# Peptides against a protein of PDB entry 3C2G: the designs that were tried, part 129

Target 1, 209 residues: chain A of PDB entry 3C2G
Amino acid sequence: IRTFDLLGLLLHDSDAIDGFVRSDGVGAITTVVQYPNNDLIRAGCKLLLQVSDAKALAKTPLENILPFLLRLIEIHPDDEVIYSGTGFLSNVVAHKQHVKDIAIRSNAIFLLHTIISKYPRLDELTDAPKRNRVCEIICNCLRTLNNFLMMWIPTPNGETKTAGPNEKQQVCKFIEIDILKKLMSCLSCEGMDTPGLLELRSTILRSFI

## One batch from the design tools (peptide; made by RFdiffusion4, then SolubleMPNN)

Design b2_p25_4_s2 (from b2_p25_4, 12 letters changed)
Fold by OpenDDE base, seed 3:
Structure b2_p25_4_s2 (fold): chain B 209 residues (1-209), chain A 25 residues (1-25)
Amino acid sequence: as target 1 above (209 residues)
Amino acid sequence: MKPPTFSEEEKEKILKEVEEFLKKH
């Protein structure tokens, strides 16, 4: 705990963050958060979020890190862990095809569906801090999903990757009636990524049906 | 939360523990 708090204070600029990432700082965090301590896990995931946009991550092997983080998000019913973990995921997959492929192979699409599905409707959340945190989690999930779907959108040259049958099935889960009702309930919520939600829906309907 | 106030001695101790951890892993 104290170590992550200190590291979070020292990692105040992009050069310090890149230095930490180059020294396998992400691997170090993922090793420490293997201890069954919720406060360590929360602090470690928060530190992962702080370094998640680092340029040095483009040279960092994430094959062992991403599956572990996804499993951590799956097993921890902690909004701060889920927020930080989905935030990390959404940043590391942005514009990085290889990282998207690792996340997808690690069942990330289904996990994101599970995360959205487990939360109540945002309009049912009366506590503003809780509602805002859940909104941010859903926005992180939407941004991640849209980043995945971009791999399977035809480019202007007519080249496209095809989604596998399993990936296609997992993506089509986001147009099932129950999840659609939940996602549509988010459109009226302040701070919701409404463009990202509409993009997800439109991409699925155009390219996956 | 108030930012944790670490003494210089606590910072140096924690940095040394981190370096020893990173050398083992």
Scores: peptide ipSAE 0.013, ipTM 0.333, DockQ to the pose 0.012
Fold by OpenDDE base, seed 2:
Structure b2_p25_4_s2 (fold): chain B 209 residues (1-209), chain A 25 residues (1-25)
Amino acid sequence: as target 1 above (209 residues)
Amino acid sequence: MKPPTFSEEEKEKILKEVEEFLKKH
């Protein structure tokens, strides 16, 4: 009942979405997707993606939500779950240091590497819907990774955090030959975040090697 | 990226799936 009523608010405008999030709607969705039902998990992750840019998320504690979502993405081979979950992740970590720290502590960097690594090369995907979805997933991963890397890039006027040795090692995995070949295969994909890919590569090469 | 805009039909489908689940549990 309560979860359904909260989900009903998503049928409305951005203010209703903010109302849903303020009412612990993200927690409600994450509670619902704990049940072993693939359709419900897809639906819940899709809703998470829909609310992932809500202003109210800045006030939502994500300490319990993000680790759960990351684990859900890890255990589900479902492209829709992965798309929605990586989309959510990419939006919630944007410009939020605390949220980035939660995600990184929850092994998000390695998970994103695993996600990219499991998909075939985009140039080998003949099915356009599948190719487009995989492209979108990779773009979500790249955006998330770049958001993480930004924490460790020296700014002219700021104290920059140094990446820990584990984080540095995890980041350096994205310049290994096999993952690079895969990422390079994405450059020809329509809708690829080519700037984000080049940013990731350039940042790793300049700041992590 | 703009968040994907879900159609009303997609939102209604999701809500229906959740409703059916919540009726069973």
Scores: peptide ipSAE 0.017, ipTM 0.373, DockQ to the pose 0.016
Fold by OpenDDE base, seed 5:
Structure b2_p25_4_s2 (fold): chain B 209 residues (1-209), chain A 25 residues (1-25)
Amino acid sequence: as target 1 above (209 residues)
Amino acid sequence: MKPPTFSEEEKEKILKEVEEFLKKH
């Protein structure tokens, strides 16, 4: 715990972060969060989030790290772990086709559906700190999903990868009536990525049905 | 600027649009 807090204080600039990532810092954190200590898991996932936009991650193999993090988010019912983990995921998949492919093969689309489906409607959350944290988690999920969908949208200047039948089926779960009602309840919440929600809806309806 | 918030009427309109689209496909 104290070691990750100290590392988080030392990682105050982009050069320090890139130095840590180049030294296999992400692998080191991933090794430490395998221990059954909730405070250690929270601190490690928070540190992962802090380094998740590092340029040095483009040279870091994520084939073992990303499936492990996705499994950790799946099994750990902790808002801080889910927040940090979905934040990390959304940053590492951005503009990285190979990382998107690793995440999708590791059941990330279904996991994001499960996360959104398990949380209450945001308009029913009376506790403002809890509501804000759940809002941030949903925004991380939406940003990640939109990043995945971009792989399968026809671009004017390139060959687009076709979504497989399993990926198409997983994406189409986000237009089921119950999840749509939940997502629509978010549109009036302060801090919601409303553009990202509308983009997700529009992309599914136009390109996946 | 506060982010644009959707009214319950606007949310219901979006849901109906999705339901009508799904019925056509």
Scores: peptide ipSAE 0.078, ipTM 0.657, DockQ to the pose 0.113
Fold by OpenDDE base, seed 4:
Structure b2_p25_4_s2 (fold): chain B 209 residues (1-209), chain A 25 residues (1-25)
Amino acid sequence: as target 1 above (209 residues)
Amino acid sequence: MKPPTFSEEEKEKILKEVEEFLKKH
């Protein structure tokens, strides 16, 4: 715990972060968060989030890291773990086709659906800190989903990958009435990624039906 | 800019739009 907090204080600039990532810092964190200590897991996932936009991650193999992180998010009901983990995921998949493919093969689309589905409606959350954290988690999920969907959007100038039947089915779950009602409840939340929500909806309707 | 807030009527309109789209396709 204290070590990760201290590391997080030292990782305040892009060069320090890149240095840590080049030294297999992500692998080191991933090893440490395997211990059954919730505070350690929280601290480790927070540190992962802090380094998740590092340029050096483009050279870091994520084949073992992403499946582990996705499993960690799946098994922990902890909002801080889910926040940090979905934040990490959303950053590492951005503009990285290979990383998107790893996450999708690791059932990330369904996991993100599960995450959104398990939280109450944002309008039912009276506790502002809790509501804000849940809003941030949903935003991380939406950003990640939109990053996945862009792989399958027809571009005027290129061969687009077609989504497989399983991926298409998983994506179409986000237009089911129950999840849509939940997502629509987010539209009035301060700090909601409303553009990302509308993008998700529009992309599914136009390209996946 | 603050993100746009949607009224319950606007949310229902969006849901109805989705339902109508799904019925046509």
Scores: peptide ipSAE 0.031, ipTM 0.600, DockQ to the pose 0.114

Design b2_p25_4_s3 (from b2_p25_4, 11 letters changed)
Fold by OpenDDE base, seed 3:
Structure b2_p25_4_s3 (fold): chain B 209 residues (1-209), chain A 25 residues (1-25)
Amino acid sequence: as target 1 above (209 residues)
Amino acid sequence: MKPRTFSEEEKERILKEVEEFLKLN
């Protein structure tokens, strides 16, 4: 815990962050957060989020890191872990096809569905800090999903990757009535990524049905 | 937590603490 706080103080600029990432700092964090300590896990995931937009991540092998993080998010009900983890995921998959493939193979699409499904409707959350955190988590999920789906959107030249049957099935779960009702309840909430939600729906309806 | 400037001695101390922590885990 203290170590991550100290590292977080040093990692205050892009060069320091890139230096940390080049030194396998992400691997080091993921090794440490394997211990069953919730405060350590929170601190580690927060630090992962802090470095998640580093340019050096493009050269970092994530094959062992990303599945571990996804499993961590799956088994922990902690909003701070989920927030940091989904934020990390959203940033690392952006514009990186290889990282998207690792995440998808690691059941990320279904996990994101599970995360959205487990939270109450945003309009039912009266506590503003809790509502805002849940909103941010959902926005992270939406951004990640849209980043996945763009891999399978037909280009004007007709060249596109085809989603496998399992991926297609997982994507289509986001247009089921229960999840649609949940997502629709978010549209009126302040801070919601409404464009991202509309993009998700549009992409599924156009390309996956 | 707010970022601050660290002396070289502070950086070295932090690095040593990180190394020892990673060895113990």
Scores: peptide ipSAE 0.000, ipTM 0.232, DockQ to the pose 0.012
Fold by OpenDDE base, seed 2:
Structure b2_p25_4_s3 (fold): chain B 209 residues (1-209), chain A 25 residues (1-25)
Amino acid sequence: as target 1 above (209 residues)
Amino acid sequence: MKPRTFSEEEKERILKEVEEFLKLN
């Protein structure tokens, strides 16, 4: 715990972060957060978020890391863990087809649906810190989903992957009435990624229906 | 949290603690 907090304070520039990641720092964190200590898990996931945009992650084998993190988010009810984990996921899948494929194979689309589905409507949350954190989690989920969907959008330059039937089915769950009502409730929240929400909806309606 | 400025000695202690931690994991 203290070590992760101290590391997070030292990892203040991109070079230090890249150095840490090149030294298998992400693997080290994921090893440590396997211990059943909630404070350690929270601190480790927070540190993962801090290094999640590192350029060195493109060279890191995430095949062992992502499935574990996704499982951790799935089983851990802690908003801070979910925030950090979804933030990490969002950043690591950005512009990285291979990483997107790992996440999708690890049932990330369904997990993101589950995460959004478990939270109440944002307009029903009276506690501002809780509402803001849930809003941030939903934004992380939306960004991750949009990153996934980009793989299946036809680009003018010709080679588009087609979504498999399972992926298509999982994506279509985000246009079901209950999840749409929840997502629409987010539009009133300050700090909501409204463009990302509209992009998700538009992409699903155009490319998956 | 405001970025706490660490002394070089504090940084070195933290680095050693991290190195030991990484060797044990």
Scores: peptide ipSAE 0.000, ipTM 0.318, DockQ to the pose 0.013
Fold by OpenDDE base, seed 4:
Structure b2_p25_4_s3 (fold): chain B 209 residues (1-209), chain A 25 residues (1-25)
Amino acid sequence: as target 1 above (209 residues)
Amino acid sequence: MKPRTFSEEEKERILKEVEEFLKLN
């Protein structure tokens, strides 16, 4: 626990972060967070978030890491773990088709829907720190979802991957009335990724219906 | 909370511990 917190303070520059990632630091963290210690899991996921935009991650196999992290987020009802984990996911899938495919095969779309669905409406949260953290989680989910949807948007060059029927069904869950009402209620919240929310809705309505 | 400032000696100790940890995994 303390080691992860301290390491996170040292990994403040891109070269140090890349060095850590090249040394299989992500794998090491993933091994450690398998222990059923909430404080350790929080610290490890926070450290994962800190290194999640590292250039060296492009060379790191994530086939074993992502499914585990997704399962961890699914079963651990901790805002800090969910925040860090969704933040990590959002960063690692960005501009990486193969990583998106791993995440999607690991039921990431449905998981993100579940996360958003389980949290109360932001306007119902009176505690500002809690509201802000939940807002950040939702933003991480939206950014991740938009990154996934980019794979299935027709490009001018005619090469479009078609979403499978299961993926299409999972994506269409985000336009169901209950989740739409919830997401729309967030549009006026301070710190919400309103452009990302509108992009998600627009993309689903245009490309998946 | 302001991040705790570590001395250079503390940083070096932490780096060594991390390096040892990464070698064991």
Scores: peptide ipSAE 0.000, ipTM 0.310, DockQ to the pose 0.013
Fold by OpenDDE base, seed 1:
Order: C-alpha cells, then structure tokens, then sequence
Structure b2_p25_4_s3 (fold): chain B 209 residues (1-209), chain A 25 residues (1-25)
C-alpha cells in the first residue's frame, strides 16, 4: 500500500511512467492486487490509472492483465476501484484495436452496462463527492463504449469489421428503456460527457438496430 | 495535488523500497 502511494508520487513525468511500464510495472501491480485486501486493491488500481496513458502500453501484452482487471471490477464493486479501473480501461483501449478486441472478448460491454445500471440517478445523489465520482465513472464507461462502437461504424473508405450477433446484442442493451432513461437523466448534470452520451445513443440507433 | 518535489536521494530510497516490495509480493 505505502509503496504504491510513494511510486505514484514519483511517476509524474512521461519518461518515468514509460520506464515503469517497460519494466512490467502493470503486471507487478496486477499480481499484488490479487490479494483480498481492499486498501491494497484501491491503491493498486489508482496506480494503474496513473500509468494508463503511457505510450509504452502499446508494446505491453495486456491479454492476461485486462481480463483480470475487468473481473476485479466485477467482483469488487468499490467506487474507487471502479473509477480507477474504468479510467484505465478507457485509456488503454483508445486508438488500440487489439486492446479493444481483448476487452470485448472479456465481456467488457456487458460489464459497463452492469456498472451504469447499478448506480442511482445522478439527480438522486445529494452528496456532492459521491455524485461527482459516479459522474466520472459513467463518463469513463461512455468513452470506452464509444471507442468500441467505432470499430463497427461503416466508413466509406475502409473495411469495417462487422459486429457479431453477441456483440450486437450487448450493444443493444444500452437502448433499453430503463438504461436510456437513466443516461438521459444525466444530460443536465455538471461534469457529464454530454457529447459522448449523445454519440453513444446516435451510433446505436443508426448502426445497431 | 501539487506534485511534491523529491531529492535524488529520496527518489533512490523510494525506488529501492518499491523494488523490495515487488520482490516480496
């Protein structure tokens, strides 16, 4: 725990972060957070978030790391773990087709639906710190989902991968009435990624129905 | 949080602590 906090203070520049990632620092963190200690899991996931935009991650095998993190978020529904984990996911899938494929095969679309579904409406959260954290989690989920959907949007100039029937079914879960009502209730909330929310809905309605 | 500035000696001590922790876990 203390070591993760101290390491996070040193990883303040891109070169230090890239050096840590090249030394399998992400694998080391994921090994440590396998222990059933909530404080350790929180500290490790926070450190993962801090290094999640590193350029060196493009050369790091994520085949074992990413499925593990997704499972961790599923079984440890702590707001700080979910925040850090969804933040990590959103950063690592950005502009990386192979990482998107690993996440999708690891049931990431369904997991993101589960995460959004379990939180109350933002307007029902009176505690500002809690509301802000939940807002950030939803924004991380939206960014990740939009990054997934981009793989299946027909482009005039390229071979577009067709979504399989299972992926299409998982995506269509986000246009069900209950989750749509929840997501639409977030549009007026300060700090919400309103463009990302509108993009998600528009993309599903145009390309997945 | 403002980034805390560390001396080179402090950085080296922290790095050694990290290395020891990663070897033991």
Amino acid sequence: as target 1 above (209 residues)
Amino acid sequence: MKPRTFSEEEKERILKEVEEFLKLN
Scores: peptide ipSAE 0.000, ipTM 0.301, DockQ to the pose 0.013

Design b2_p25_4_s4 (from b2_p25_4, 14 letters changed)
Fold by OpenDDE base, seed 4:
Structure b2_p25_4_s4 (fold): chain B 209 residues (1-209), chain A 25 residues (1-25)
Amino acid sequence: as target 1 above (209 residues)
Amino acid sequence: MKPKTYSEEEKQRILEEVKKFLEKY
């Protein structure tokens, strides 16, 4: 009942997205994606992605939502779930230090490495729709990772947190030879976030080794 | 980094898809 009422608000007015989020819409969708139905999980994750840039999310507690979503992405091999989930993650961590901290404590860095490592090289994918979807997933991962790294880069005017030993180790996994070969194979793909890829590599090499 | 933005058409397509599946429960 509650989920349908909240969905109704979004169907009547696209500007009501903030109203949906303020009414615990993200929590409602998180309940929906707990059902063992892949189509329902896909649909719920797409809605999460749609509202992931809402201003009202800055006031939404994500302590119980993010760990659950990360676990969902970890256990589901579904490209659409992974796409939507990594897209949501990338948007919600942007400019929000406390949300980054929740994600990192929930092993998000290692999970993103696992996701990228499991996909084939983009240059080996002959099916254009599949290649494009995998490219988008990798771009979501890169954007999320770069947002995490920003926490540990010194700013001219502020005290910077130092990455702990475990976080440094997880970040350094992205400069190992096998993952680098895979990431380099993405440079020729149309729609690849090449600046984001170069930013990730340069930041790791300058600040984490 | 900038968040991903969606067109009104993309938002509507996502909502209609979600509605179709949620109505089954």
Scores: peptide ipSAE 0.022, ipTM 0.467, DockQ to the pose 0.020
Fold by OpenDDE base, seed 2:
Structure b2_p25_4_s4 (fold): chain B 209 residues (1-209), chain A 25 residues (1-25)
Amino acid sequence: as target 1 above (209 residues)
Amino acid sequence: MKPKTYSEEEKQRILEEVKKFLEKY
């Protein structure tokens, strides 16, 4: 815990973050969060989030890190772990096709659906800190999903990957009535990524139906 | 919180402490 707090204080600029990542800092955090200590897991995931936009991550193998993190998010009910983990995921998949592929192969689309589905409607959350955190988690999920979907949208340059039948099925889960009701409940939340929500829906309807 | 400015020596000490922590855990 203290160690991650100290690291968080050191990793205050892009150069320090990149230096940490180049030194396999993400692997090191991943090793620490394997211990069954919730405080360490929370602190480690928070630190992962902090370094998740580092340019050096483009050169970091994530084949072992992403599946582990996804599993960690799956098994932990902790909002802070889920927030940090989904935040990390959303950042690392951005503009990185190979990282998207790793995440998708690791069942990330289904996991994101599970995460959104498990939370109550935002309009039913009276506790503002909890509501805001859940909203942020959903925004992280939406951003990640939109980043995935972008791989299968035809670009003017003509090279489009086709979504596999399993991926297509998983994506189509986000237009089912129950998940749509959940996502619509987010529109009233201050800080909701409404454009991202609309983008997700529009993309699914245009390209996956 | 204002970011504490750490000296390069303090940064190195913290990194070493982190490394030792990661070696134990």
Scores: peptide ipSAE 0.021, ipTM 0.458, DockQ to the pose 0.013
Fold by OpenDDE base, seed 5:
Structure b2_p25_4_s4 (fold): chain B 209 residues (1-209), chain A 25 residues (1-25)
Amino acid sequence: as target 1 above (209 residues)
Amino acid sequence: MKPKTYSEEEKQRILEEVKKFLEKY
């Protein structure tokens, strides 16, 4: 009953989306996707993606939600769940140091490596819808990773945190030969975030080696 | 990639899909 009322708020403008988020709509969706129904999980994750850029998320505690979503992405082989989940992750960590810290503590860097490693090379995917979806997933991963790395890069006027040894080790996995070959195979793909890919590689090579 | 800005129509379609499944449980 409560979930239906909350979902009803999304039928309106951007303010209604903020109203949904303020009413713990993200928590409600997270509860719904705990049911063992793949279609429900897919629909719920898609809805999470739809609200993932809401301004009200800046005031939403994500300590319980984000680890759950990361675990869901880890255990579900569904490209639509992975797409929606990585899309959500990439949006919620943007400009939010606290949310980045939650994600990193929840093994997000390693998970993103696992996701990219799971997929074949984009140039080997003949099915255009599948290739496009995988491309979008990789772009979501790259955006998220670059957002994490920004925490540890000295800015001309900013205090930077030092990455711990575990985080450095996890980041350096993205320049290993196998993952690097996969990432390089993406450069020729239409719709690839080539700037984001080059940024990731450049940042790792400059600041983590 | 920026998340696709879902149209209000697409949001409504997803909400109706979610509602349909929620009615099952």
Scores: peptide ipSAE 0.024, ipTM 0.472, DockQ to the pose 0.018
Fold by OpenDDE base, seed 3:
Structure b2_p25_4_s4 (fold): chain B 209 residues (1-209), chain A 25 residues (1-25)
Amino acid sequence: as target 1 above (209 residues)
Amino acid sequence: MKPKTYSEEEKQRILEEVKKFLEKY
């Protein structure tokens, strides 16, 4: 815990963050968060979020890290862990095809659906801090999903990867009536990524139906 | 409170402490 707090204090600049990542800092955090300590897991996931946009992550093998983090998010009903973990995921998959592939193979699409499905409608949350945190989690999920969908959008040059049947089925779950109603209820919430939500819906309707 | 600017040597010491902590696990 204290070590992560100290690291969080050191990792304020991009060069320090890149130095930490090059030194296998992400692997280090994932090793530490394997211990069943909730405070340690929260601190570790928060630190992962802080380094998740590091340029050095493009050279970091994530084959063992991402499946572990996804499993951690799946089994931990902690908003702070889910926030940090989905934030990390959204950043690491951005502009990285190989990382998207690892996440998708690790059932990330279904996990994101499960996360969104578990939370109540934002308009039903009266506690503003809780509502804001849930909103941020949903935004992280939407950003990640849109990043995945970009792999399968036809480019003008005709080169597009085709989504497998399982991936198509998982993506189509986000246009089912119940989840769609939930997502649409978020459009009026302050801090919602409304463009990302509309992009997700539009992309699924155009390319996956 | 001004964030204490850690020297590069202090950063390196903390990284080494982190490595030693991780080697114990």
Scores: peptide ipSAE 0.022, ipTM 0.469, DockQ to the pose 0.013

Design b2_p25_5_s1
Fold by OpenDDE base, seed 3:
Structure b2_p25_5_s1 (fold): chain B 209 residues (1-209), chain A 25 residues (1-25)
Amino acid sequence: as target 1 above (209 residues)
Amino acid sequence: SAAEAARRLAELLRLREAQLRRAQS
């Protein structure tokens, strides 16, 4: 636990973060958090989130890292782990087709659905800190999903990548009436990224489904 | 420097991994 605290203190600037990432720091974190210690898992995922926007990540192979992180998010009910993990996911898939493909083949779309389904409606949460954290998690999920769906939007000119049958099936979970109602109910909630939610809605309507 | 920070971070993670491995043995 103290090790991760010390690691956080060393991340002073973007150059240090990039240097850490270039030195396989993300891989090193994922190695440490493989041990069954909830505090280590929390700290490690938080550190991953802190470095998730590093420029050096564009050159970092994530084939082993991303599936592991997705598994952590899947099996841990901890909001902090889920927050950090979905935040990392949303950042690393942004503008990186290769990373999107790794995430998708690792069942990320279905996982996002599972996460959203796990939490109650935001209007049912009376505790503001809890509501805010859940809101952030949902926003991370929606941003990630939007990034995935944008790959399959038909363009007037050129070939658009088509989603496979498995991807289509996973995406179809988000157009279930119960999920749509839940997402629409979030638009009126304070703290929700309403522009992001509206963008996702537009993307869904224009996508392959 | 950024390079020194990166090396130090890697060292700390290796040390922690070694400690965790010993604790489980």
Scores: peptide ipSAE 0.204, ipTM 0.781, DockQ to the pose 0.033
Fold by OpenDDE base, seed 4:
Structure b2_p25_5_s1 (fold): chain B 209 residues (1-209), chain A 25 residues (1-25)
Amino acid sequence: as target 1 above (209 residues)
Amino acid sequence: SAAEAARRLAELLRLREAQLRRAQS
């Protein structure tokens, strides 16, 4: 845990982060968080979030790392782990087709639905720190989902990948009435990424039409 | 093991510290 804290303090610039990633730092963290220690898991996931936008990740194999992280988020009810893990996920899938494919094969879409379903409406949370953390988690989930759906939207000059039947079924869960009501209720909440919600809504509509 | 993973993290930290020292010299 102390090592994670110290490492986090040193990894404050892009070159440092890239150096850590090139040295298999992500693999090192994922090895540590395999142990059933909540404090260690929190610290490790926080560090993963800190390096999640590194350029060096484009050259890092994530086939073993990403499925493990998704399973960790699935089984761990800790908001801090979910925050860091969904933040990592949202950053690593951005602009990386092969990473999106790994995540989707590992049931990431279904997991995002499960996470959103777990939390109450933001307006029902009176504790500001809790509300803010939940808001950030939901934003991470929505940004990730948007990144997935964008793969299947036709571009004027490009061949579009077609979503498989399983992916379509997983996406359909987000148009359930209870989920839609929850997401729409977020638009009135201060601090919510309203532009992100509106973008996702547009992307969902384009995916089903 | 947890001990092996911790040692690896410590090694990565030491490597980074060495890089920072070289950058400052």
Scores: peptide ipSAE 0.132, ipTM 0.644, DockQ to the pose 0.038
Fold by OpenDDE base, seed 2:
Structure b2_p25_5_s1 (fold): chain B 209 residues (1-209), chain A 25 residues (1-25)
Amino acid sequence: as target 1 above (209 residues)
Amino acid sequence: SAAEAARRLAELLRLREAQLRRAQS
């Protein structure tokens, strides 16, 4: 735990973060958090989030890391773990088609749906810190989903990948009434990435046209 | 440098993992 704290303090610039990542720091974290210690898991996931924007991640094999993280998020009912994990996921899939593919093969779309389904509507949360954290989690999920969907939207100047039938079915779950109600509740939340949510809405619509 | 310190800390995480593994054996 102290090591994670120290890392958080020292990883204050891009060079430090890249240095950590190039030294397989992400792999090291994921190995440590495989042990049944909730404090270590929480700290490790937070550190993953902190390094998730590293340029060096483009050269880091994530084939073993992402499936593990997704499973960790699936089995741990800890908001801090979910926040950090979904934040990491949203950042690492951004602008990286191969990483998106790994995540999707690892059932990430369904997991995102499960996470959103688990949490109540934001307007039902009276505790502001809890509400804010849940809002952030949902934002991370939606950003990740948007990143997935963008690869299936036709561009005027390029060939676009086609979503498989399973992926399309999983995406369709996000337009279910209960999910839509939760998403609508996010629009009223202070700090919500409203532009991002609107972008996702547009992306979803375009994915089914 | 901060980058070198970060690399060293990555190694400390590996050492921590080894300690955890020994504790479970």
Scores: peptide ipSAE 0.240, ipTM 0.798, DockQ to the pose 0.034
Fold by OpenDDE base, seed 1:
Structure b2_p25_5_s1 (fold): chain B 209 residues (1-209), chain A 25 residues (1-25)
Amino acid sequence: as target 1 above (209 residues)
Amino acid sequence: SAAEAARRLAELLRLREAQLRRAQS
């Protein structure tokens, strides 16, 4: 835990973050958080989030890391772990087709739906810190979904990757009224990436209309 | 210097993992 805290204090510039990632820092974190200590898991996932936008991640093999993280998010009902993990996922899949494929094969679409579904509506949360954290989690999930859906939208050139039948079925769950209401509620949250959420709304419409 | 510190800390995490593994065995 102390080591994670120290890393969090030092990793404020892109060069330091890239240096950590090039030194297999992400792998090192994922090995440490395999031990059943909730505080250690929280600290490790937070550190993963901090390095999740590193340029060096494009050269980092994620075949073992990403499935592990997805499983960790699945089994840990901890908002801080889920926040950090979904944040990492949303950043690491951005503009990386190979990473998207790993995530999808690891049942990420279903997991994202499960996460969104288990949280109450934001208007039912009276505690502002809790409401904000839940909003951030939902936004991370939806941003990740947007990155997946964009792969399957036909381009003017007629070449598009087709989703498999299982992926199509899982994606169809995101047009449920409950999910759409949660998306709309996030658009009303202060400090959220509203343009990104509007893009997702557009992507959903293009995918299903 | 920050990048060097980050590399050293990555190594410390690996050492910590090895210690945790030994403690469970």
Scores: peptide ipSAE 0.260, ipTM 0.807, DockQ to the pose 0.035; fails the geometry check

